# Ledger of designs, part 30: peptides against a protein of PDB entry 4KTY

Target 1, 266 residues: chain A of PDB entry 4KTY
Amino acid sequence: YVLNDIGVIFYGEVNDIKTRSWSYGQFEDGILDTCLYVMDRAQMDLSGRGNPIKVSRVGSAMVNAKDDEGVLVGSWDNIYAYGVPPSAWTGSVDILLEYRSSENPVRYGQCWVFAGVFNTFLRCLGIPARIVTNYFSAHDNDANLQMDIFLEEDGNVNSKLTKDSVWNYHCWNEAWMTRPDLPVGFGGWQAVDSTPQENSDGMYRCGPASVQAIKHGHVCFQFDAPFVFAEVNSDLIYITAKKDGTHVVENVDATHIGKLIVTKQI

## One batch from the design tools (peptide; aimed at target 1 W167)

Design b2_p17_1_s1 (made by RFdiffusion4, then SolubleMPNN; from b2_p17_1, 8 letters changed)
Fold by OpenDDE base, seed 5:
Structure b2_p17_1_s1 (fold): chain B 266 residues (1-266), chain A 17 residues (1-17)
Amino acid sequence: as target 1 above (266 residues)
Amino acid sequence: MDYEELEYYEEGAKVEL
């Protein structure tokens, strides 16, 4: 994991899975310096820089530009006039070097770009890391571990009431570390995500969340385990909002979210 | 969480439910 400088990122649809090459370039000139600079911009204390829990959490915040003028500005509107379209990036090196040179957020990223840059950051700092793609990835916006889909009386989705959403696919990272802050057995792979989806204790960041904890439903373990659990295992709750202001649960779909989770093994 | 490998290209989008 740490030594591989070229990867494959999975994307597309669950029925039409797609791959793209991504150059991580964690050994390229200036990349380590840039990763240190990112931690400097985060005002990370020197003692924390050797702790993969702190480093991965700071990285999840700093790879996105929100809150802290971090590395990447996200855009999903198909209007990329003031930067590079997310699809034009082929690796992390140009992004990180541009950030280091300009000292301003780089435009633009989407989930695989965030995951690619974050993977470089983690690997550069000696943290084993991989990219994970989840098809039908839930975005729970109210931390209730379910996707609340509000319907009009005619059966159409009420987009005003429905805040939760589902990605066709979403990419994040898993980082390998011990978790001495958790009970024994919850070390190993930790989910971390730099795509700015939800606020976590005052910043757009996510993780590290123990993959073992999530697999066993231990959503009380820090950090952001409820959100990551919802991404892969939330139920869709279809709720009719009646004209009288009452809500009625029409259907529950426990099979829609997290239909396939893919990562490169080597 | 089960992991598998496959190929092809497109951008991320929110699914209409």
Scores: peptide ipSAE 0.069, ipTM 0.625, DockQ to the pose 0.099; fails the geometry check
OpenDDE base, seeds 1, 2, 3, 4: peptide ipSAE 0.053, 0.058, 0.040, 0.040; ipTM 0.612, 0.620, 0.611, 0.615; seeds 1, 2, 3, 4 fail the geometry check

Design b2_p17_1_s2 (made by RFdiffusion4, then SolubleMPNN; from b2_p17_1, 6 letters changed)
Fold by OpenDDE base, seed 4:
Structure b2_p17_1_s2 (fold): chain B 266 residues (1-266), chain A 17 residues (1-17)
Amino acid sequence: as target 1 above (266 residues)
Amino acid sequence: SDYEELEYYEEGAKVVL
């Protein structure tokens, strides 16, 4: 993991899985220095920089531009007039070098770009890391561990009644570390996400969340385990919003979210 | 180009629900 400078990112749809190459470039000139600069911009103390828990959490915040003038500005509206379209990026190097040179957030990223840059950051700092793609990835916006799908009385979806959403795919990272802050057995792979999705204790960041904890439903373990659990295992709750303001649960689908989770194993 | 814009749209993550 740490030594691979080129990777594959999975994207598309569960029935039409696509792959793209991504150059991590963690050994390229200026990249390590940029990763150190990112931690400097985060005002990360020197004592924390050797702790992969702190580093990965800071990285999850700083790879996105939210809150802290971090590396990447996200855009999902297909308006990229003031930067580079997310799909035009082929690797982390140009993004990180632009950030270091301009000292301003780079435009624009989406999940795989965030994950690509974050993977470089982690690997530069000696943290084994990989990109994970989740198909039918849930975004729980109200922290209820379910995807609320509101229906009108005619059966049409009312997207105004919830901020919950399902992505066709989402990319995040897994970082390998020990978790002395968790019970024994919850070290190893930790989910971390730099795509700005939800606020976590005052900042747009996510993780490290123990993959073992999530797999076994231990959502009480820090950090952001409920959110990551929801991404991979939320039930779809179809709710009819009646004209009288009452809600009726019409259906529950426990099989749709997290239909496939893919990562490169080498 | 219109083709590049379509390609970018196809590669991008999409809300499906």
Scores: peptide ipSAE 0.428, ipTM 0.749, DockQ to the pose 0.030
OpenDDE base, seeds 1, 2, 3, 5: peptide ipSAE 0.051, 0.420, 0.379, 0.419; ipTM 0.724, 0.747, 0.699, 0.746; seed 1 fails the geometry check

Design b2_p17_1_s3 (made by RFdiffusion4, then SolubleMPNN; from b2_p17_1, 5 letters changed)
Fold by OpenDDE base, seed 2:
Structure b2_p17_1_s3 (fold): chain B 266 residues (1-266), chain A 17 residues (1-17)
Amino acid sequence: as target 1 above (266 residues)
Amino acid sequence: SDYEVLEYYTPGAKVVL
């Protein structure tokens, strides 16, 4: 199934799962060359290009435009007048070829677009990869492994204090590789994410995080395991900020985040 | 399309530091 040049990306709501076709086009003319160009733009050493750990980490940084003039500019404000709306893309080929031709970031992407392009990148470079969709995906911004939702005294969300957020769905990638940098048993699927969410050691990138490590709570294992763990397993902590400056935990929801995590069946 | 449900957690598992 990793050899298929057309895929399906799941999105929508957990109770109303939708599918989007995506053409990866990993075998199309110019796509491999573009992937090599992406690594060139990243100034990736030749010695590292054979290491899927390094390649996937570089890819997670370079598929987004932040920091390094990578492939895609993200936009979530419904203002797409200066590019292509994220929903208008049907595959990776046009995006990658535009990037190669223009040598400038392509506008615009959202999570499934990032995941689609990243999937092509990984597959082109011989890394087995798939797209994963997480429904109710947490975005932990302070690396405390929980979603801190601050409430006003009237029960409304205090948007100024609440920095953490929850996506109705989020897409990332899993890449298959050995992890000789980790203890035995933590190879296999690695979560990698090119959607710019959080800074990871100076750049907007994420992974590779061992899915086995995440599954068993080994958040100390490189890379970005705490962030990925939070995406799928954060508790929602509802905190009322009192006028006197005290914080009171009103409720804890341990069931909301990561309601369903899916990929296309083989 | 059919989907595969993935497990990113083990029920009852705790963070290992």
Scores: peptide ipSAE 0.431, ipTM 0.865, DockQ to the pose 0.832
OpenDDE base, seeds 1, 3, 4, 5: peptide ipSAE 0.420, 0.412, 0.405, 0.420; ipTM 0.856, 0.855, 0.848, 0.861

Design b2_p17_1_s4 (made by RFdiffusion4, then SolubleMPNN; from b2_p17_1, 7 letters changed)
Fold by OpenDDE base, seed 5:
Structure b2_p17_1_s4 (fold): chain B 266 residues (1-266), chain A 17 residues (1-17)
Amino acid sequence: as target 1 above (266 residues)
Amino acid sequence: SDYEELTYYEEGAVVEL
């Protein structure tokens, strides 16, 4: 009998909050070996493997398959014919063991699957970690700290011009560590995200971003603080693109993004 | 930045604004 750590992941909508169980299984046979294998595949220097800053950043890259043949292939188009639908997963163990066995990315994940697997990875390597769900989570594509919503003259969204998006919910991780690379007081919980959303200095990864820094608006602190800040605190800027090429700001909504952030405290 | 187009989550969705 293997005793697995079982967590709860929040999802759904702000008006209809849902929970799902997730088995992390960080103590199950082969999981530590797989986490070490992930770091080997990342070609991570041995001296860096004891540094939670480096480990969490590498993990955020390697839990997704992009760039580096990492653990999970994301799918957001409702096409899951060549793997397991994201909703069919109930824990990290099967995913990690499949990755270790096949040495190929596992199909498929979405945000809670990425967060679940990443949580296992972090905990397995001795980094305290939890999953965070943000309702009305912004995806800022150009790090301008706002959601630029372009409207046609008739008031409909111009999908060609509007690149930024808002998820009804998004899941990522917080990892506990000291941040000697930052000013005093910005250790503790760090936001890290393995769901491939934006390129960060050459690969799809995110964090660690100091939660304290984000809360105090210190977006200049490494890593990816502008992106994480935007996820939880960006303004919606409604812009009418005129036929003459001019842009007119029609409205600003400073209350829509990050309406609810939920986590289970460890 | 290298934007990834995400559209149809199984249990999540892009909010129509």
Scores: peptide ipSAE 0.078, ipTM 0.656, DockQ to the pose 0.029
OpenDDE base, seeds 1, 2, 3, 4: peptide ipSAE 0.017, 0.043, 0.023, 0.037; ipTM 0.504, 0.652, 0.560, 0.631; seeds 1, 3, 4 fail the geometry check

Design b2_p17_2 (made by RFdiffusion4)
Pose (drawn by RFdiffusion4):
Structure b2_p17_2 (pose): chain A 261 residues (1-241, 247-266), chain P 17 residues (1-17)
Amino acid sequence: YVLNDIGVIFYGEVNDIKTRSWSYGQFEDGILDTCLYVMDRAQMDLSGRGNPIKVSRVGSAMVNAKDDEGVLVGSWDNIYAYGVPPSAWTGSVDILLEYRSSENPVRYGQCWVFAGVFNTFLRCLGIPARIVTNYFSAHDNDANLQMDIFLEEDGNVNSKLTKDSVWNYHCWNEAWMTRPDLPVGFGGWQAVDSTPQENSDGMYRCGPASVQAIKHGHVCFQFDAPFVFAEVNSDLIYITAHVVENVDATHIGKLIVTKQI
Amino acid sequence: NYLLSNQHFVDRLNELK
């Protein structure tokens, strides 16, 4: 989780698992300096850089280009003007070195690409890290921790009213650290996510959220635990437009995996 | 990666029923 500079990112389906190799390259010439440059550009106060909670949260904001001209721009537009399609990248090095050289956000990325770059950032600084993959990952748009699926009278999905969504898969990172800001028992792995989905306190960032706190549903503990809980375990609520028609308690988060040791 | 289509949720609702 610190010294391995290559890894595997899982994707596809639960009974059709695909793997994508990834070069984290945290030891390559220019990468450590690039990680420091990322924190400088985020205008992160130096006095907080010894705190992994802060470093990881800044990283979750700065790895994406929204709000702060950070590292990577997301796209699903099937065109990818003036850049590289997200699927073309095979590691983090070219992205990070291009960012340091050009001083401009790099185009383009999707969830595994954000996770790969963020993983490089964490391991390079010495924060143990890994990439996790969540199959059938919920995206909660109204912060009620459930998927609200609105149906027309005919029982079909009303695409105008329905805003929440589900991904075939989503990847984020876990960072290892104590949580002196939380009661004892909530350190260890913290979910951190640099892929923009929902604002957290006015910026696209997510975490650190204690995985242990998410497991027992104690999502009152900072940061962004409710959103992460919703990604892995929200119920699907079918609502006819308002009457609750049905509830699917098993669809979301069928499987979560990471590379073995 | 991609979002699941609306048809996926219709099929799932029919299975649940």

Design b2_p17_2_s1 (made by RFdiffusion4, then SolubleMPNN; from b2_p17_2, 10 letters changed)
Fold by OpenDDE base, seed 5:
Parts: structure tokens; sequence; C-alpha cells
Structure b2_p17_2_s1 (fold): chain B 266 residues (1-266), chain A 17 residues (1-17)
């Protein structure tokens, strides 16, 4: 996982799975220096730079530009006038080298670009890492572990009340590390995500969240386990908001979110 | 990537009923 410098990222729809090649380039000239620069920009204490828990958490914050002028600016509205469209990137090297040279966030990325750059960052620093694609990935923004879909009485979605959302697909990373801060058995793969989705204790970052903990429903374990759990296992809750202010649950779908999770293990 | 539309869920709900 550390040695591979070219990978495949899964995307598209669950019924039309697509793949794209991505060059990580963790051994290219200037990339390690750029990764160190990223940690410098984060003002990361030197003593923490050898701790994969701290490094991966800082990386999840710094690969996105929010809060700290990190590496990538996200854009999902098909407006890319002041940079490069997310689909035009083919690897991490150009992005990281541009960031190092300009010392300004690079435009633009979406989830697979964030995941690609973050994968380079992790691997460059000796942390085994892989990209994971989750189809029908929920975005729970109120930490209730549900995808709440509010409906008008006529059955149409109430967009004002519906704050949660679902991505057709979402990419994030898994990083391999021990977790001495967790009970025995919850080391190994940890979910980390640099795509800016939710604020985590003051900044847009996510993880590391123990994959084993998530699989066993232990959402109380740091970091951001409830959010990651919701991405892959939240129920769709259809709620009718009545005119009198009452809410009625009309339907629950426990099978839709996280229908397919794909990763390349080569 | 893109977020699923309101119409997607409206259709899905109809299928569940």
Amino acid sequence: as target 1 above (266 residues)
Amino acid sequence: SSKLSDSYFEKLLKELK
C-alpha cells in the first residue's frame, strides 16, 4: 500500500461503476518536501509528526483549503473558471507541487481528488493507505445517525427542512495504524476523509475512525465515528412535516445507504 | 460526485408504498 504510486479510483453509479487511473507519485521529487510543508503550515508540533493518528487527522484538515488555507478548494457546482476542473486532474503530483510553489490553495477538487492527494500524503509519510468508494453515501449533518428526508403533506420533499443529503458516490481514505488510544482490537484500518463535509471540533476534518469500531457499531470512539457510521449505515427516514408542526414517520429504509463499498487492494 | 435530487427520493418513496 505504501509502495504503489499508481492506483485506480472507483466512481460513477452503483449500476454503472466506473474506474479512473490516479498517479499518487509519492516518490516524485519535491513531494515529500511538500508533505512536510503541509505539516509546517498546520503548525504541527514536531513531536506529533511521528504519530500516525495525529498525522492523519492533520492531513484530513490540511488537504482541504477550509479553515487553514490547505491544499485543495472544493467545487461541486460546475463552475471552475478560476482553476482546473476536478475531472482534469490525473494525479497528485501537479496539485502538491503547485501548492508548494504558490503557497495558496489549488483549485479545484472533488472527493476523488481529495482522496487521491490525501492518499499521496499518507503514503509519502509511510502510512499505508487506500482509497475507498462508498455508493449512496449519506451526509448526516446533525449527528443523529439518520438520513432525515422531510416531506410536505403532498409527498414532495421539503428542501428547507431536509438538511441531510446523499452522495451518489463518495471517496475517502483508509489508513493503517495502531490505536493505543482505543481498546484492544480497534487498530488496523482507520477511515480518514479530507473532503470538507462537516466541522469536527473546530475545523473541517474527519477521522481517524476505526473501521472495526464502525463495523461493530461503536460510534463513541474517536474520531468522528458517528459521522463515518452514518455515511455507510444510516437509515433513510421519511418524515411528513404536518401543518400543525407535528412530524410523522412515514417510512424507514435501512438498506439504501452504503449499498456498495469498493476498494482496490493492489 | 453529486448529491441525489429531491425527485430521486420522491420516486423511491413511491416505490416503497
Scores: peptide ipSAE 0.624, ipTM 0.948, DockQ to the pose 0.893
OpenDDE base, seeds 1, 2, 3, 4: peptide ipSAE 0.623, 0.126, 0.147, 0.619; ipTM 0.948, 0.718, 0.713, 0.948

Design b2_p17_2_s2 (made by RFdiffusion4, then SolubleMPNN; from b2_p17_2, 11 letters changed)
Fold by OpenDDE base, seed 1:
Structure b2_p17_2_s2 (fold): chain B 266 residues (1-266), chain A 17 residues (1-17)
Amino acid sequence: as target 1 above (266 residues)
Amino acid sequence: SSLLPDSFFEELLKKLK
């Protein structure tokens, strides 16, 4: 059995789905060594390196540069003067080899770059993995499972009060593993995300979260299930902020977040 | 990827009303 070393990543808009090729290169020279180096930089105990739960969680933290000088620096401001624009990358190999050589975070990545590199990391370490693209992906930053949109009395969005946000699309990974730490039936695909979005118990990381648990509305299981659930199933709550400080729910829309989730079938 | 602008939600809300 040989895992694919070239893949397709979905991106763009829900009404205009686009694809890009990505070379994972998990079998190329130096890549396995680099993945081991990443775990060394994380100071991961050798005893944990055989546990896909621990490995995927560490990988989630280390593929991004936040907290721990991990692999990739994220940037979304369209100014990439001190590195490579995210769109210029075509695969994981150059990124990982640069990281290994320089021993410094590589600039720059966005969600599909993070997902591509993370996919290589997982596959290189023998964990079956795939990339998932979620269109209209919510970013709930207060863990209430809602996308709260605050409005002025004139109907315009109050950007100051509105802390939650929505991506046109977001890419993360699913990793296949057993979950002996969860009830029976919640193994299989686990959502993991290396794009730095929210702090999870002290570090920018996400997952593994059981896809089956999330699908059935069980958000009480580790790790980060509420956040992943919110990415795909948050209701848009339109709230009018009155001048007197009171809040009134104007409308609720349950149809837009997670409108389309796409992944390659394997 | 890009964050959806405020105008997206403003227009969406108009359709809901």
Scores: peptide ipSAE 0.611, ipTM 0.946, DockQ to the pose 0.892
OpenDDE base, seeds 2, 3, 4, 5: peptide ipSAE 0.610, 0.606, 0.595, 0.607; ipTM 0.945, 0.945, 0.943, 0.945

Design b2_p17_2_s3 (made by RFdiffusion4, then SolubleMPNN; from b2_p17_2, 10 letters changed)
Fold by OpenDDE base, seed 1:
Structure b2_p17_2_s3 (fold): chain B 266 residues (1-266), chain A 17 residues (1-17)
Amino acid sequence: as target 1 above (266 residues)
Amino acid sequence: GSLLSDSFFEELLKKLK
């Protein structure tokens, strides 16, 4: 339902689920023009602007500032002296209007801010979209579809031995579209993510990845299906790093990643 | 969100053993 201009975003912990209101404001003055401006900044061909596959992929790249001077600068270090703390935002309108006015990336965002702004972008352009919150969301950095947790010989975790990580929660978007580039049955909801996490063929972007394909274990389909699959279905692999450089699998836990995925109906 | 800490996984591993 594209007409909803106020939403709820789920966050917090899996055992203490919280909600925050977010004003998408896709019908507010200047917002549609700003979304068109975003596509102009991306130098997107006019012929592609009617294709939700191309639009959602471009939006995934442009809502974050990396690579292309896009909309939002991410920050997770709790130092926000040169902008607005992510928690201070209550909607997309102020962010998008500031971007259009200044023509510079807006500081700062985290996952729910990226997802909120991206949701506005999609809805403005007539693409049905919703926000998804994944609790225990894995970040697979080495594309092996598992979450590696390295242990020293004494049993303590050494997170310096891997770039893999797990978020207590992560928010991204699902966009509704047909996928003529995929086999029949893999249209519908597509996962797209504007939070800069991994490089996808030269830019920090993610998706569209078929939700149906991922649910059935098909990770061979474009775009970024392996990464999205890993976010929701990675096994925790506990690996002891021996002093001689060898690795020994200590334990495997298949029950925690993607423990809860929450989205509201549009 | 926030990244899960090393201590979180250490405690989780203890429950598996």
Scores: peptide ipSAE 0.620, ipTM 0.948, DockQ to the pose 0.881
OpenDDE base, seeds 2, 3, 4, 5: peptide ipSAE 0.613, 0.607, 0.620, 0.613; ipTM 0.947, 0.946, 0.947, 0.947

Design b2_p17_2_s4 (made by RFdiffusion4, then SolubleMPNN; from b2_p17_2, 10 letters changed)
Fold by OpenDDE base, seed 5:
Structure b2_p17_2_s4 (fold): chain B 266 residues (1-266), chain A 17 residues (1-17)
Amino acid sequence: as target 1 above (266 residues)
Amino acid sequence: SSLLPDSYFVELLKKLK
């Protein structure tokens, strides 16, 4: 999880799983220096740079360009002017070296690109890391651990009321570390995500969230456990918004979100 | 990656009923 410099990322649909190779290149010339530069740009104290909790959290913020002129600009609208389409990237090296050279955010990324670059960052700094793909990944916008789908009385979705969304798939990272800030047993794999999705205490970042805590429903543990929990375990709640302003729950589906979670084990 | 469209959930709900 540290020594492998090439990997496989899962994507596509749950019924049509696809794989793409990704070159992490954590041992290539200039890559470690670029990772240190990223932490410099984040104005990270030297005392914190040896703490994988702080490093992974800073990395989750800095691999995306939001807030802090970080590494990658995300784009999902199929318009990639003045940059490289996300699908054209094959590894982290070109992205990181461009960032170091230009000192400006690199265009463009989507989840697997963010995850690929973040994986390089973590591995460069000696943090065991892997990429995880979650099919039917929920984006909970109001922190209620539900995917609320509001319907008009005619059965169509009310897009104005429906704030939550679901990705066909989403990629993030798991980083291996101890968690002395949590109760015993919640170290090990920690979910971290550099794809800008939600503001976490002032910045677009996510994690580290204890995978063990999430598996056991302990969403009160730092950082961002409710959000990660919702990504993999939200119930789909179908709610009819009546014309009189009342809401009626039409159906609950507890089996759809996080239907398949895949990661390379080697 | 892409967000699932509204139509996806409408059709899904029909299957549940």
Scores: peptide ipSAE 0.620, ipTM 0.948, DockQ to the pose 0.877
OpenDDE base, seeds 1, 2, 3, 4: peptide ipSAE 0.379, 0.618, 0.352, 0.596; ipTM 0.755, 0.948, 0.743, 0.945

Design b2_p17_3 (made by RFdiffusion4)
Pose (drawn by RFdiffusion4):
Structure b2_p17_3 (pose): chain A 261 residues (1-241, 247-266), chain P 17 residues (1-17)
Amino acid sequence: YVLNDIGVIFYGEVNDIKTRSWSYGQFEDGILDTCLYVMDRAQMDLSGRGNPIKVSRVGSAMVNAKDDEGVLVGSWDNIYAYGVPPSAWTGSVDILLEYRSSENPVRYGQCWVFAGVFNTFLRCLGIPARIVTNYFSAHDNDANLQMDIFLEEDGNVNSKLTKDSVWNYHCWNEAWMTRPDLPVGFGGWQAVDSTPQENSDGMYRCGPASVQAIKHGHVCFQFDAPFVFAEVNSDLIYITAHVVENVDATHIGKLIVTKQI
Amino acid sequence: SENYKLDLQDIRNDFLS
């Protein structure tokens, strides 16, 4: 989780698992300096840089280009003007070195690309890290920790009213650290996510959220545990437009995996 | 490798099946 500079990112389906190799390249010439440059550009106060909670949260904001001209721009537009399609990248090095050289956000990425770059950032600085993949990953748009699916009278999905969504898969990172800001028992792996989905305190960032706190539903502990809980375990609520028609308690988060040791 | 959103109507049809 610190010294391995290559890895595997899982994607596809639960019974059709695909793998994508990834070069983290945290030891390549120019990468460590690039990680420091990322924190400088985020205007991160130097006095907080010894705190992995802060470093990881800044990283979750600065790896994406929204709000702060950070590292990577997301796109699903099937055009990818003036850049590289997200599927063309095979590691983090070219992205990070291009960012340092051009001093401009790099185009383009999706979840596993954000996760790969963020993983490089964490391991390079010495924060143990890994990439996790969540199949049937919920995206909660109204912060009620459930998927609200509105149905028309005919029973079909009303696409105008329905804003929540589900991904075939989503990838984020876990960073290892104590959580002196939380009661004892909530350190260890912290979910951190640099793919923009929902604002957290006015910026696109997410975490660190204690995985242990998410497991027992104690999502009151900072940061962004409710959103992460919703990604892995929200119920689907079918609502006819308002009458609750049905509840699917098993659809979301069918499987979560990471590369074996 | 590019991720995408699932169709909610198909999810509903599969759930009711």

Design b2_p17_3_s1 (made by RFdiffusion4, then SolubleMPNN; from b2_p17_3, 8 letters changed)
Fold by OpenDDE base, seed 1:
Structure b2_p17_3_s1 (fold): chain B 266 residues (1-266), chain A 17 residues (1-17)
Amino acid sequence: as target 1 above (266 residues)
Amino acid sequence: MLSYKLDLQEILKEFKS
């Protein structure tokens, strides 16, 4: 969807689902210009700016500040001394206009802020886009499609060895496009995520990953399908780390990740 | 309102129960 300039973002927890309004403001003065500026800062070739695959991937990288001095700096430690708390934002316009005027990353965002700004970016450039909220969203940090939870021999979680994690909720975007680079049937909605979570071929970016391909268990297609698959489908693998260095799988929980995925249909 | 990483120890307790 491109025309709606005000949206609703789902957040909270699976047993306490909440909504917040977000003003995308894709038609406000200076916003389209700022989106073009973002692509300029990315040094995106002009010939690629008409390709939604390239545009969404560049946007995924540039909406976060990592690597390329992009739009938003994330913060999840409840310390926002040098900027605006993520919860204070009500829409994309102030963020994008600040970025354009200062030419420096804007502080601070969390997933729904990244998703909100990214949604504006996509819609400004004519790409139908929506925000998706996933409750119990896994963060697989080693691309093995599992949530590896390491246990001490006493049965408690070893937080030092356990690098994978689970968000109470996570927001990302889906962008509508054809995928001539993929097999027939894997066009349509593509998952893209500007929240900096993992490095993808040298940059903190994610997608576009075919939603249909992922739903059918195909994670071999570009871009970042394994990571997106793991966010919604990964099993919790409880692994006892023995003192001798060996690892033993004790339990598998296939029901905990991706308990609810919510998005607005267009 | 804020997103946060869940306590995996609590998840483990729920799994065992």
Scores: peptide ipSAE 0.636, ipTM 0.947, DockQ to the pose 0.911
OpenDDE base, seeds 2, 3, 4, 5: peptide ipSAE 0.625, 0.626, 0.622, 0.631; ipTM 0.947, 0.947, 0.941, 0.946

Design b2_p17_3_s2 (made by RFdiffusion4, then SolubleMPNN; from b2_p17_3, 9 letters changed)
Fold by OpenDDE base, seed 1:
Structure b2_p17_3_s2 (fold): chain B 266 residues (1-266), chain A 17 residues (1-17)
Amino acid sequence: as target 1 above (266 residues)
Amino acid sequence: MLSHKLDLQKILDEFKS
């Protein structure tokens, strides 16, 4: 078990790192029941509920409301009509209890809210978990392990053609488990992410991806290792899109993405 | 602070400097 029910989440900018407290409340009344309810809503077989690989993958899908009427609705446009601003939450308990009571997605969250609720979910179910913050976190939308930045002929960014993006910071979770489905040595911490970013085999979910595998450049292992790898290691590829339709690689920046990855020691 | 997508033009400008 992970006994600490209060945590610290890192956020802000790489040159101005900030922390916020978060109450996970995994031992509070009704929270375990709510986590079981989440798995029920996911229609997860009872036989799979003892498998941390399956549980963490289902959790990554269900903590966000996409696809399956999961727990949290994200909002990043500063519009929070008919809900609670992401910054107003201080812990997981109110969110989970509201979800259980209303049986409808709770509004609204951003990455640290998703990560906080997901951390509670994992810990409630006996999976050791922690939150990780990545500054300059890449969002590769075409799974090519690169941040493709298209340029106009004048050298400025072409925002229309550029589909990849970079977060100032992004939070996700690491869950501790064995990985019998992977080669020896790739168990331990697994990256899982409930913030809806990319579709993974039909649903907005991410992981578990072996942290050890990613550290050694192995992106061929399930689940979603290429996406997680790109979040922390993708190169910025500056490509000039000429009027005649040709593309020319102008520059490569291998130092910008994943400048700092921070997690609280467990 | 809220999370948000960075201005890629600023990133490019910093790279060129």
Scores: peptide ipSAE 0.641, ipTM 0.954, DockQ to the pose 0.906
OpenDDE base, seeds 2, 3, 4, 5: peptide ipSAE 0.633, 0.628, 0.628, 0.639; ipTM 0.953, 0.952, 0.950, 0.953

